# Peptides against a protein of PDB entry 3PUK, part 52

Target 1, 227 residues: chain A of PDB entry 3PUK
Amino acid sequence: ERGLKSVVWRKIKTAVFDDCRKEGEWKIMLLDEFTTKLLSSCCKMTDLLEEGITVIENIYKNREPVRQMKALYFISPTPKSVDCFLRDFGSKSEKKYKAAYIYFTDFCPDSLFNKIKASCSKSIRRCKEINISFIPQESQVYTLDVPDAFYYCYSPDPSNASRKEVVMEAMAEQIVTVCATLDENPGVRYKSKPLDNASKLAQLVEKKLEDYYKIDEKGLIKGKTQS

## One batch from the design tools (peptide; aimed at target 1 D110 I124 R125 C127)

Design b2_p22_6_s4 (made by RFdiffusion4, then SolubleMPNN; from b2_p22_6, 9 letters changed)
Fold by OpenDDE base, seed 2:
Structure b2_p22_6_s4 (fold): chain B 227 residues (1-227), chain A 22 residues (1-22)
Amino acid sequence: as target 1 above (227 residues)
Amino acid sequence: SELEKRYKLLKEFNEEIKKEEE
């Protein structure tokens, strides 16, 4: 058993592949940097083939159009990834694929979503947010993908305060996605450090957990679980 | 909350997409 890796794969299979699966249909899958790492950590190419993926492409690279095939975008809700998607289907360029299924690894900001809706709505067949913004490791170990997280969180430079808050928010989101994936609402425990970042992060996580379980797709409210 | 607004937005969007495909 692969522990957390198996859980993550099962979540992706159910939430992404099963959601857009059509019998006999093959799709091109577009990945960004994070989702490339994510899938590499929990599945093999053979697994993706079984899910109807014929080719995997990097969303950041220039790609030749394959207009007869639909594309599955499994990407992070970042300006960079969204911009690449918009270039594939935007009104200013020829459409690269027949249609798009978009699955975000986290909550997409309204600004980005509105941009997508305004420019590419006719090309989209599905748009969902999947709460998987972490990389699984062995057992119950995971890593967060937040650029420069260590630097900003532990920087003594006060000029980084605004960026630190953004990083803390992103980390909190990813921790919540772990909990969501595991279907757990754990109590948050932390060790206090001089910068008190741990306390702030804990508060953010608790708040986000509360929000998530109040408005989850199943409408379920779960109590705190020991972890 | 902001989160609730996002959920509502996505739900509405997917409903619109579904209608366009039909």
Scores: peptide ipSAE 0.405, ipTM 0.867, DockQ to the pose 0.712
OpenDDE base, seeds 1, 3, 4, 5: peptide ipSAE 0.362, 0.354, 0.397, 0.399; ipTM 0.852, 0.847, 0.862, 0.864; seeds 1, 4, 5 fail the geometry check

Design b2_p22_7 (made by RFdiffusion4)
Pose (drawn by RFdiffusion4):
Structure b2_p22_7 (pose): chain A 227 residues (1-227), chain P 22 residues (1-22)
Amino acid sequence: as target 1 above (227 residues)
Amino acid sequence: SEYEERAENVEEFNEEKEEEEE
């Protein structure tokens, strides 16, 4: 099947689980708020065992160290989600697991990355960005994770216009991961209609996905595709 | 690009880790 959640599942399995899957052994997977919703969206937690995950735990709440099991961190590049990882490895009196495998849902800010590039420890055996920043609500419908996006798009023009851009970029880069997961590099068009916001956004997506496929690393897609 | 820089940093970090393992 080619359901939107089937496509995403095929990505997670190959880009995350298979990428650190050691046939004979199992791992503990850690999730933040987003990745929980993402995984609960495209599979049952039962399917995880077959993928090398014996236990899933919340990265937020404190956990008991299992220094003989390797950890699979499947998290977003969020300050909160990352600060939690740094509590397990490095500073201080660490560690909590035998090894660390980090998979970011989206591009990791240099600011956050530096905070973990230091307290790195020999543990962190891998750090990848898989570019999946959306929820496969239905086999043909997707939703983003841009909190309070509607308000900061139609609010007046007061002080909180600086956040409008923050929301506008968050939508743009998050939309780009939708195209990348579908292995599509589509042409961009907007409606040029009420308030003309789709124009500003259409430009951000156009610019960001040009920069994106200048890096992919999957090498499957470059230049505009038939979409 | 910011994205290019981020991607390169991650690639270099992973290469350093492969070397440490060896």

Design b2_p22_7_s1 (made by RFdiffusion4, then SolubleMPNN; from b2_p22_7, 11 letters changed)
Fold by OpenDDE base, seed 4:
Structure b2_p22_7_s1 (fold): chain B 227 residues (1-227), chain A 22 residues (1-22)
Amino acid sequence: as target 1 above (227 residues)
Amino acid sequence: SELEEQYKKLEELNKEIEELEK
C-alpha cells in the first residue's frame, strides 16, 4: 500500500488542478526538477490527461511558444524557476503562452513574488502556494530534497556548524510540509545519535509545526498525534 | 509509461543544463 502517494496526489489534484480547472480547456504544464520527480512519484500520464494537461514541459528548457494555450506552472519557489517563468512572459510581444497559472510547492519569498508582480502580473491568472516539498516513496515514506544534508549533518568538522543549521532548518521545513499534506500534527519521535542531530531536528520540526498550525488559515490548532 | 519517459527526458535535460551552468 502506498497511501502517502495517494494523499500527495489528492493534495495536488485539489490544490492545483481543481483550482484552475476549466471545462474543455487544455493546458501545458511546466515543471522544474523537483516537481518532475514529485509528479512522477505519485501520478501517471493518464491522470494528468484527466486533469486537462496535454503536455508537460521542462521550465528550464527553451520552448517554442504555444500562444493559444494557457500554461500551468507547477514549480518550486526558486530564483531559477521563477526566472524561467519570467522569461516566458517578460516580453509583451512574445509571450510563450496565453496566460499562466502558478503553483509553488512551498512558500515563495516576497522578493520573488514582487519580481513576478512587477514584470508579468497581467499574464497571471492564479498564483498559489500549495506546500508540498517532499517526494513520496512508499505508504509512509518520503524523501527530502535538501542538498548535502547528509554531509553537513554528519560532518565532524566544526567549520560546518553554520551550514548544518541551515540544512537542518530546510529539512525541518520539508517535514512540516509532509505533515501539512497529511493534515496531521505528529508527536515527533527520534533515535538519539552521538551527534544529537536527531534531537535538534526534532526540536526544529516541533517548533515549525507549532508555528504552522498556529497560523493555519482556519485557526485550528490540532493536537499532537501519535506518529 | 509515456509520462515516465517524459520525466526521464526532463531529468536528463535538467542534468545537462546543470552541467552547462557549472
Scores: peptide ipSAE 0.007, ipTM 0.345, DockQ to the pose 0.021
OpenDDE base, seeds 1, 2, 3, 5: peptide ipSAE 0.005, 0.006, 0.011, 0.005; ipTM 0.367, 0.335, 0.334, 0.328; seed 3 fails the geometry check

Design b2_p22_7_s2 (made by RFdiffusion4, then SolubleMPNN; from b2_p22_7, 12 letters changed)
Fold by OpenDDE base, seed 5:
Structure b2_p22_7_s2 (fold): chain B 227 residues (1-227), chain A 22 residues (1-22)
Amino acid sequence: as target 1 above (227 residues)
Amino acid sequence: SELEKQHKKLKELNEEIEKEEK
């Protein structure tokens, strides 16, 4: 059974495709590096066709305008991806697509959000965060996409302390997205290590889980499940 | 929390978008 992959696909289908679906309408889907990997891990091109996607394009590449079609942006909330989006719609006279539906894989920082709002609001039909920032590898296994996570977490250099904190926070966020996707509020357990990285990460996860379920779209405070 | 602020902003944006489409 596809396990976590099927759960992730179901989440994307519900949160993204069903949300922007219009009968008889085809869209171009724009992906970044992360979402390309994500979709590749949990679906096929045929699945995307069934969801009304005619073609997928890399947001980082120069693309020919298709002004008559709407675009579905499924992207990470990064400066690079957002900048590419802004290039597609920043000019009133040279919009690459008819309109945009934007779905972020995670929380979009205010700075990026404000840039989008200021320049492209009229071109946007939807903007949502779907909170999927992990890649399913196996039925119950996922990979976190946090660059240099290992390096910073285990770096003995005090100068990397601030970077370590940022990385650990990003990891915690991705773990929370897994929990959210699985609709679980697990009790966080960890094994102590000399650097106490596991404890710190666990605390961050617990905090973020609490915050997520307090403000989730369902308004459901789920009880802590002891796993 | 920062998350709450972001959620609020996103909600506001979507509301604005919906208003512009009417």
Scores: peptide ipSAE 0.034, ipTM 0.616, DockQ to the pose 0.800
OpenDDE base, seeds 1, 2, 3, 4: peptide ipSAE 0.031, 0.027, 0.025, 0.025; ipTM 0.614, 0.542, 0.570, 0.534; seed 3 fails the geometry check

Design b2_p22_7_s3 (made by RFdiffusion4, then SolubleMPNN; from b2_p22_7, 11 letters changed)
Fold by OpenDDE base, seed 3:
Structure b2_p22_7_s3 (fold): chain B 227 residues (1-227), chain A 22 residues (1-22)
Amino acid sequence: as target 1 above (227 residues)
Amino acid sequence: SELEKRYKKLKELNEEIKKEEE
């Protein structure tokens, strides 16, 4: 009944835990607000222990150094989360952990990526984008993590036009991440509304789907389906 | 595309990291 949750967990297990797993090695895992919700929706603490995680820590909180252990950062590509990471590894005297494995839930902006590369490259053992920016609820139901999406999409205020575009772009990207996670290239369906927001979003999704499959790591190109 | 550029940059970084570990 909750097939999407199992699919998301399988994706995280393969893309994150299996990717950085070393026999006999335990890691501390750092989470932010979004990834805390994400993991809570699709796994239990016992599952994380089986994957070699000893302790889960909130990246936003002050933490005591554990210099003998490597850290797994599973975080969103936001300035806040990245700044917290940089505080952990930004200076030799302030290094909290032995090394870092970084897994972003979405594409990291170039500005943030460059900042990380310039400051902490020697401490990083892995850096990947896994493209999971949604919360699974039911077998075919998910929640997009786009703050105030409804407000901006339906705002009659012209001053919100720029923000509306940003929100639609973010929504489209997250929908594509769902499709990628499910290994589907669906034909986009929508109901027309007076503001034509659904049509615009559909176009963005279609474009991003095409881009994704063109650059698929597996070299797979799939046609549109009727799903 | 912008996505392609990001993917390439990430791939390059991971390759560099791999080389440093060898």
Scores: peptide ipSAE 0.117, ipTM 0.695, DockQ to the pose 0.714
OpenDDE base, seeds 1, 2, 4, 5: peptide ipSAE 0.034, 0.048, 0.032, 0.069; ipTM 0.564, 0.634, 0.556, 0.654

Design b2_p22_7_s4 (made by RFdiffusion4, then SolubleMPNN; from b2_p22_7, 7 letters changed)
Fold by OpenDDE base, seed 4:
Structure b2_p22_7_s4 (fold): chain B 227 residues (1-227), chain A 22 residues (1-22)
Amino acid sequence: as target 1 above (227 residues)
Amino acid sequence: SELEERAKKLKEFNEEVEKEEE
């Protein structure tokens, strides 16, 4: 009935919770705005408890230290979220938590990764990119977390051209994360629009899919599926 | 490729932090 939600949850369970699971260990989970929405869309608090999460904290909020517990950071690879993480572990004398497991919802830019590595490497036990940058809405429906995507893509204002390209890039990236999550390499289908945005987006998606599946997590090259 | 480089960096990093884990 809610197939995509189940798939997303299964992906998170396997890629995040199973990856850092230790018997009898409870963790604090830190979420940002996106991952809060993501988890809310595909699981319940009881599900998280079963996965060894004792409490959920917002990474953007001031939090009391729980130095005896390890933290699971399930966050987007943004400067804001990364900076919050760095503040938690930046001071050796006042670390918020015992250690950190970091799971990014998308590819972490090298600049951010290097910053993390340089500042907090000793506090980190795991750093992984999960590549789930979408919100499951219905059985086979998802929402892309791209601000004003519709507005910029369909704006006739030439002044928005640059922004449109950025938005399309972000959309393409997130569509690839959906495909990665579903373990599918679809043949891209689209309907042409007057501004040919659909064609351009399709091309971006195809290119990114090719790049992704060239070196996927399993080291497999997948052919296009009918979708 | 950029993806290969990222994958390599993450792999190396995780290997390093695993060695330091108690």
Scores: peptide ipSAE 0.338, ipTM 0.849, DockQ to the pose 0.582
OpenDDE base, seeds 1, 2, 3, 5: peptide ipSAE 0.327, 0.335, 0.308, 0.327; ipTM 0.843, 0.847, 0.833, 0.844

Design b2_p22_8 (made by RFdiffusion4; failed a check: the pose's geometry)
Pose (drawn by RFdiffusion4):
Structure b2_p22_8 (pose): chain A 227 residues (1-227), chain P 22 residues (1-22)
Amino acid sequence: as target 1 above (227 residues)
Amino acid sequence: EEEEEAEEELEETEEKNKEFFE
């Protein structure tokens, strides 16, 4: 089937689970708020065992060190989600697991990346960005994770307009991961209608997905596709 | 060998981030 959650599942399996799957052994997966909702969206936790995951645990709450099992960090590039990882490896009195495999849902800010590039430790055997920043609500419907997006788009023009841009970029980059997961590089059009915000956003998405496919690394898509 | 592979992957991720956020 080609359900939206089927497509995403096919991506997670090949880009994440298979990428660190060692046939004879199992791992512990760690999730933040987003990745929990993402995985619960496109599979049952039963399917995870077949994919090399014997135990899933929340990266937020403290956990007991299992220094003979490798860790699969499936998290978003969030300061909170990342600070938690740094609690397991490096500073201080560490470590917690035998090895670390980091898979970011989206592009990792240089700021956060540096904080883990230092306290790296031989442990971090991999750090990838897979670019899946949305929820496959239905086989044909998707939702983003842009908190308070509606308010910061139609609020007046007061002090909190600086955050409107933050929300506008968050939507743009997050929409781009929807196209990338679908292996589509579509042309961009807006409605040119009420308040003309789709214009500002259509430009951000157009610019960002041009920069995106200048880097992909999956090499499957470059230049506009038939969508 | 595993350390060299991890360092190459980190360098590649850093280069991609710099190119993207520029």

Design b2_p22_8_s1 (made by RFdiffusion4, then SolubleMPNN; from b2_p22_8, 9 letters changed; failed a check: the pose's geometry)
Amino acid sequence: EEEKKAEEELEKLEKKIKEYEK

Design b2_p22_8_s2 (made by RFdiffusion4, then SolubleMPNN; from b2_p22_8, 12 letters changed; failed a check: the pose's geometry)
Amino acid sequence: SEEKKAQEELKKLEEKIKKYYS

Design b2_p22_8_s3 (made by RFdiffusion4, then SolubleMPNN; from b2_p22_8, 9 letters changed; failed a check: the pose's geometry)
Amino acid sequence: EEEKKAEEELEKLEEKIKKYYS

Design b2_p22_8_s4 (made by RFdiffusion4, then SolubleMPNN; from b2_p22_8, 10 letters changed; failed a check: the pose's geometry)
Amino acid sequence: DEEKKAEEELEKLEEKIKKYYS

## One batch from the design tools (peptide; aimed at target 1 C108 C120 R125)

Design b2_p23_3 (made by RFdiffusion4)
Pose (drawn by RFdiffusion4):
Structure b2_p23_3 (pose): chain A 227 residues (1-227), chain P 23 residues (1-23)
Amino acid sequence: as target 1 above (227 residues)
Amino acid sequence: EEEEEVEEELEELEERNKEYFES
């Protein structure tokens, strides 16, 4: 099947689980709020065992160290989600697991990355960005994770216009991971209609996905595709 | 050897992020 959640599942399995899967052994997977919703969206937690995951735990709440099991961090590039990882490795009195495998849902800010580039420890065996920042609500419908996006798009023009841009970029980059997961580099068009916001956004997506496929690393897609 | 592998992966990731965010 080619359901939207099937496509995403095929990506997570190959880009995350298979990428650190050691045939004979199992791992503990750690999730933040987003990745929980993402995985619950495209599979049952039963399917995870077959993928080398014996236990899934919330990265937020404190956990008991299992220094003989390797950890699979499947998290978003969020300050909260990352600060929690740094609690397990490096500073201080660490560690909590035998090894660390980090998979970011989206591009990791240099600011956050540096905070983990230092307290690195030989543990962090891998740090990848897989670029999946959306929810496969239905086989043909997707939703983003841009909190309070509606308000900060149609609010007046007061003080909180600086956050409108923050929301506008968050939508743009997050939409780009939808195209990348579908292995599509589509042409961009907007409606040029009420308030003309789709124009500003269409430009951000166009610019960002040009920069994106200048780096992909999957090498499957470059230049505009038939979409 | 294991440390060199991790350092190479981190440097590649950093370069990729800079290329993306500085573009």

Design b2_p23_3_s1 (made by RFdiffusion4, then SolubleMPNN; from b2_p23_3, 7 letters changed)
Fold by OpenDDE base, seed 1:
Structure b2_p23_3_s1 (fold): chain B 227 residues (1-227), chain A 23 residues (1-23)
Amino acid sequence: as target 1 above (227 residues)
Amino acid sequence: SEEEKIKKELEELEKRRKEYFES
């Protein structure tokens, strides 16, 4: 099946599973709220088994130690998820797992990264940031993960104007992430009525796409793709 | 620009992280 779901899965497979795969080795995978939704949207448990995952665990839940197995943390770079990770490895005498591979779904704030380095560095074999901050719904449909986006974008309170801009920026960034994931530079289309939010978002996306494809990850200039 | 600054900072951070955890 082709589409956004397959592309997202392929990216996760390459960036996460292939990156930490070792022949004959099974791992426990730890997921948070976002990555649970993400993987559920684009793969099945059988797919994860094929990638060397024996079981998946919720990072927020209390879990029994499996000290002989390595753990794959596919999590968002949030204080909550990071704190859960730190609980797994922060104890000098009681590590829940043999070692950790950490893959963040977005840029990890320096504060959180430093916290990890300070307490758990010896337990970490990999720490990467994977730019995936959206949930695929259909082949060409996705949902953004921007907290309180609706509230701020549609708030009549002028005091929320600053936060609205921040939210719009975050949404635009996530859309660009989708485009990057799909390797597409689409023409932006939107419905402008009744509010100007769509227009503003479109402008932000266009600007960010222009910046992104001016110099791509490989240093190549890409033209616009009709989609 | 501020955007360029942020980009550079992120790139440097990624480099440091790679060197620390992936070397």
Scores: peptide ipSAE 0.029, ipTM 0.505, DockQ to the pose 0.055
OpenDDE base, seeds 2, 3, 4, 5: peptide ipSAE 0.017, 0.028, 0.023, 0.009; ipTM 0.285, 0.585, 0.529, 0.293; seed 4 fails the geometry check

Design b2_p23_3_s2 (made by RFdiffusion4, then SolubleMPNN; from b2_p23_3, 9 letters changed)
Fold by OpenDDE base, seed 1:
Structure b2_p23_3_s2 (fold): chain B 227 residues (1-227), chain A 23 residues (1-23)
Amino acid sequence: as target 1 above (227 residues)
Amino acid sequence: DEEKKIEEELEKFEKKRKEYFES
C-alpha cells in the first residue's frame, strides 16, 4: 500500500528503527501520547517486534527499571515528555535503562535540549529530530495535533486573535511536515467558508512550503509537485 | 534578514546537536 500510513511507517522505520538498529539487540520503546497514537495509526505490534522492540512502555507512567536494556524514546519535544525522560536518567543510581536513543517527532526547542544535555548526556547514544507531527487516518487523510485549535479559530472574542494566529501557524507547520514526509510540494487547495480561516491557513502553508522547498536535502532547489 | 539569521542559527544548533549525540 502506498497510502499515507505506509509512508509514515516507512519513514519511522528508516529514520528511527533502522537508525538505532544493532544486530541481536532488543530495546524497550518509550512512547508518549502523540507517538502512541502515531504508531497505532500506521503499524501493529508485530511490526514493532520485527524492528527489535520487545516492550512498549508509556513514558508518563511509573516503570520498573530494566537496567540491562537500552531504551528507545520516540517522543514529542514537549516539556512533559522530556521531563519524564530526564527522570529516567537524571540520577546515576536511578537510571531506568542502560542507555537511551531519543527520536523527537519535531524540532526540539533549545531550552529542552539544553536540559537534556546538562542532565544526562552520558546516557544518550543518539538524539535525532524526525519530521512527523501528524496522525494518518486514511490513505490520504490525516489529523493534526494542535490543542484548542477549534476554540481559537472560531472564537468570537477579538482578544483571542493573537492566539488564533499562533494556532494557525502551528497547524500550517504540521501540514508542511506531512508534505515533507510524502516528499511533496503540492498546490494548496481549500474550500472557502464564511470565515477566512481556510484562506489564512492556506496562505501560511504555501509560504512554509516555499521556504521548505527552496533548498532540498541535497541543496538543490525543488520545483512544485502536482499532488 | 532577521528570519534568515534565525534560520542560520538554528541550522548551526542542529549541526551541533547531531555532532554531540550522534558521533
Scores: peptide ipSAE 0.032, ipTM 0.498, DockQ to the pose 0.055
OpenDDE base, seeds 2, 3, 4, 5: peptide ipSAE 0.006, 0.008, 0.007, 0.023; ipTM 0.310, 0.406, 0.389, 0.433; seeds 2, 3, 5 fail the geometry check

Design b2_p23_3_s3 (made by RFdiffusion4, then SolubleMPNN; from b2_p23_3, 10 letters changed)
Fold by OpenDDE base, seed 4:
Structure b2_p23_3_s3 (fold): chain B 227 residues (1-227), chain A 23 residues (1-23)
Amino acid sequence: as target 1 above (227 residues)
Amino acid sequence: EEEKKIEEELKKLEEKRKKYYKS
């Protein structure tokens, strides 16, 4: 089987780099913590150079303007990352870069999207959500990036019920992005536990998978597969 | 023309977002 890392790279190459690439044009790429880990897991700097990236920068850090170059933002749709982007382009007179190509790793919440639209729309050449919210570790292994997932999912404190649901939603979403990346619609399997967390998560994954394939731009609904 | 392309891009994203909420 093809390694997950290779699949992820191909997805990023197609969805991000091929989407915005112009022959002979170099871009600065802005990454956040998640996308830094993501790219590090599936490519090398030489690969990025081949895709027309001259330099990569951490979006969280202060950066000097390079006004003659376009910027490729490959970032998670978080308040922190979006705010950093907004600082780069919020002022029409002091834009850090010539233009922005934004690729979110997941669905961008309305609150953040509206902020972008209100302040930076004229600077944005591309704005897409590519649905890659996981880190490939091995051929079929990935890491979820959900803070405090273990704590809330297995907390005996009933006061954490609300947060538990939020965490499970985030986990389910990331699992779906794996499936989307692999172009698979798996039959969800789980081992039941006394706290039924696995069952709850499985149900969420199944629901989200259904939703994903129903609204897929290709209009293709796949049957259950093994993964 | 560039402005038009930007508008089209944002419109496309908005339509995708609408689909997301319908599901």
Scores: peptide ipSAE 0.162, ipTM 0.736, DockQ to the pose 0.588
OpenDDE base, seeds 1, 2, 3, 5: peptide ipSAE 0.149, 0.169, 0.092, 0.124; ipTM 0.730, 0.740, 0.655, 0.708; seeds 1, 2, 5 fail the geometry check

Design b2_p23_3_s4 (made by RFdiffusion4, then SolubleMPNN; from b2_p23_3, 10 letters changed)
Fold by OpenDDE base, seed 3:
Structure b2_p23_3_s4 (fold): chain B 227 residues (1-227), chain A 23 residues (1-23)
Amino acid sequence: as target 1 above (227 residues)
Amino acid sequence: DEEEKIKKELEKLEEKRKKYYES
């Protein structure tokens, strides 16, 4: 299937599962609200078993320790999810698992990252950002994970103007991650409504796409020059 | 070896973030 779902699954498989796979090793996978929806949209439990996942657990729930097994955290870089991770491995509590592999769906803020480093660095075997912050629906349809996006974008209240900008910025960023996942730099098309929201969003996306590919090209060039 | 791999990945991520914020 050439749909967005298959592309997302392939990205997760290569960026997460293949990255931490060890022959004969099973892991417990910890998910948050977003990643639960994400995986549910693009794979089955049987697929996860094939990738060496024995059990899936909700990071927000209290869980019994399984100290002999390593844990794979596939979570969003939010204070809530990070705090739950810290409860599992923090110095104040006994470690719930043998070690942790952490894969964030987006850029982790420095504040959260530093907090993790300060308390749990010895328990972490891998930490990576994979830039998937959308839910695939159909072959070319996806849903963005932007809280209150509908409310702020369509609010007639001028007091919400600043919040609307923040939401649009977040939406644009997630659209760029879709393009990155698809390895495409498409032209942005939109239908103009009386509200210039679509035009503004399109401009933000175009700008961010340019920035993204410029950064990626520079990164590749530096990698080639160092090698 | 694993620790070094983690450090390298983190450095790479930091560089990407830095470039993103400077852009």
Scores: peptide ipSAE 0.041, ipTM 0.405, DockQ to the pose 0.478
OpenDDE base, seeds 1, 2, 4, 5: peptide ipSAE 0.022, 0.007, 0.022, 0.006; ipTM 0.472, 0.305, 0.476, 0.313; seed 1 fails the geometry check

Design b2_p23_4 (made by RFdiffusion4)
Pose (drawn by RFdiffusion4):
Structure b2_p23_4 (pose): chain A 227 residues (1-227), chain P 23 residues (1-23)
Amino acid sequence: as target 1 above (227 residues)
Amino acid sequence: SELEERHENVKEFNEEREEEEEE
């Protein structure tokens, strides 16, 4: 099947689970708010065992150290989600697991990355960015994770316009991971209609996905595709 | 550009990690 959640599942399995899967052994997977919704969206937690995950646990709440099991961190590049990881490895009196495998849902800010590039420890065996920043709500419908996006797009023009841009970029980069997951590099068009916001956004997506496929590293897609 | 820098930083970090595993 080619359901939107089937496509995303195929990506998580190959880009995350298989990428650190050691045939004979199992791991503990850690999730933040987003990745929880993402995984619950495209599979049942039963399917995870077959993928090398014996236990899933929330990265937010404190956990008991299992120093003989390797950890699979499947999280977003969020200050909160990352600060929690740093609590397990490095500073201080650490550690909590035998090894760390980090998979970011999206591009990791240099600011956050540095905070973990230091307290690295030999543990962090891998740190990849898989670029999936959306929810496969239905086999043909997707939703983003841009909190309070509607308000900060149609609010007046007061003080909180600086956040409008923050929301506009968040939408743009997040939309780009939708195209990348579908292995599409589509042409961009907007409606040029009410308030003309699709124009500003269409430009951000166009610019960002040009920069994106200048790096992919999957090498499957470059230049505009038939979409 | 910022995206490229971020990606390269992550790639180089992983290369360093592979080297330390070999040691």

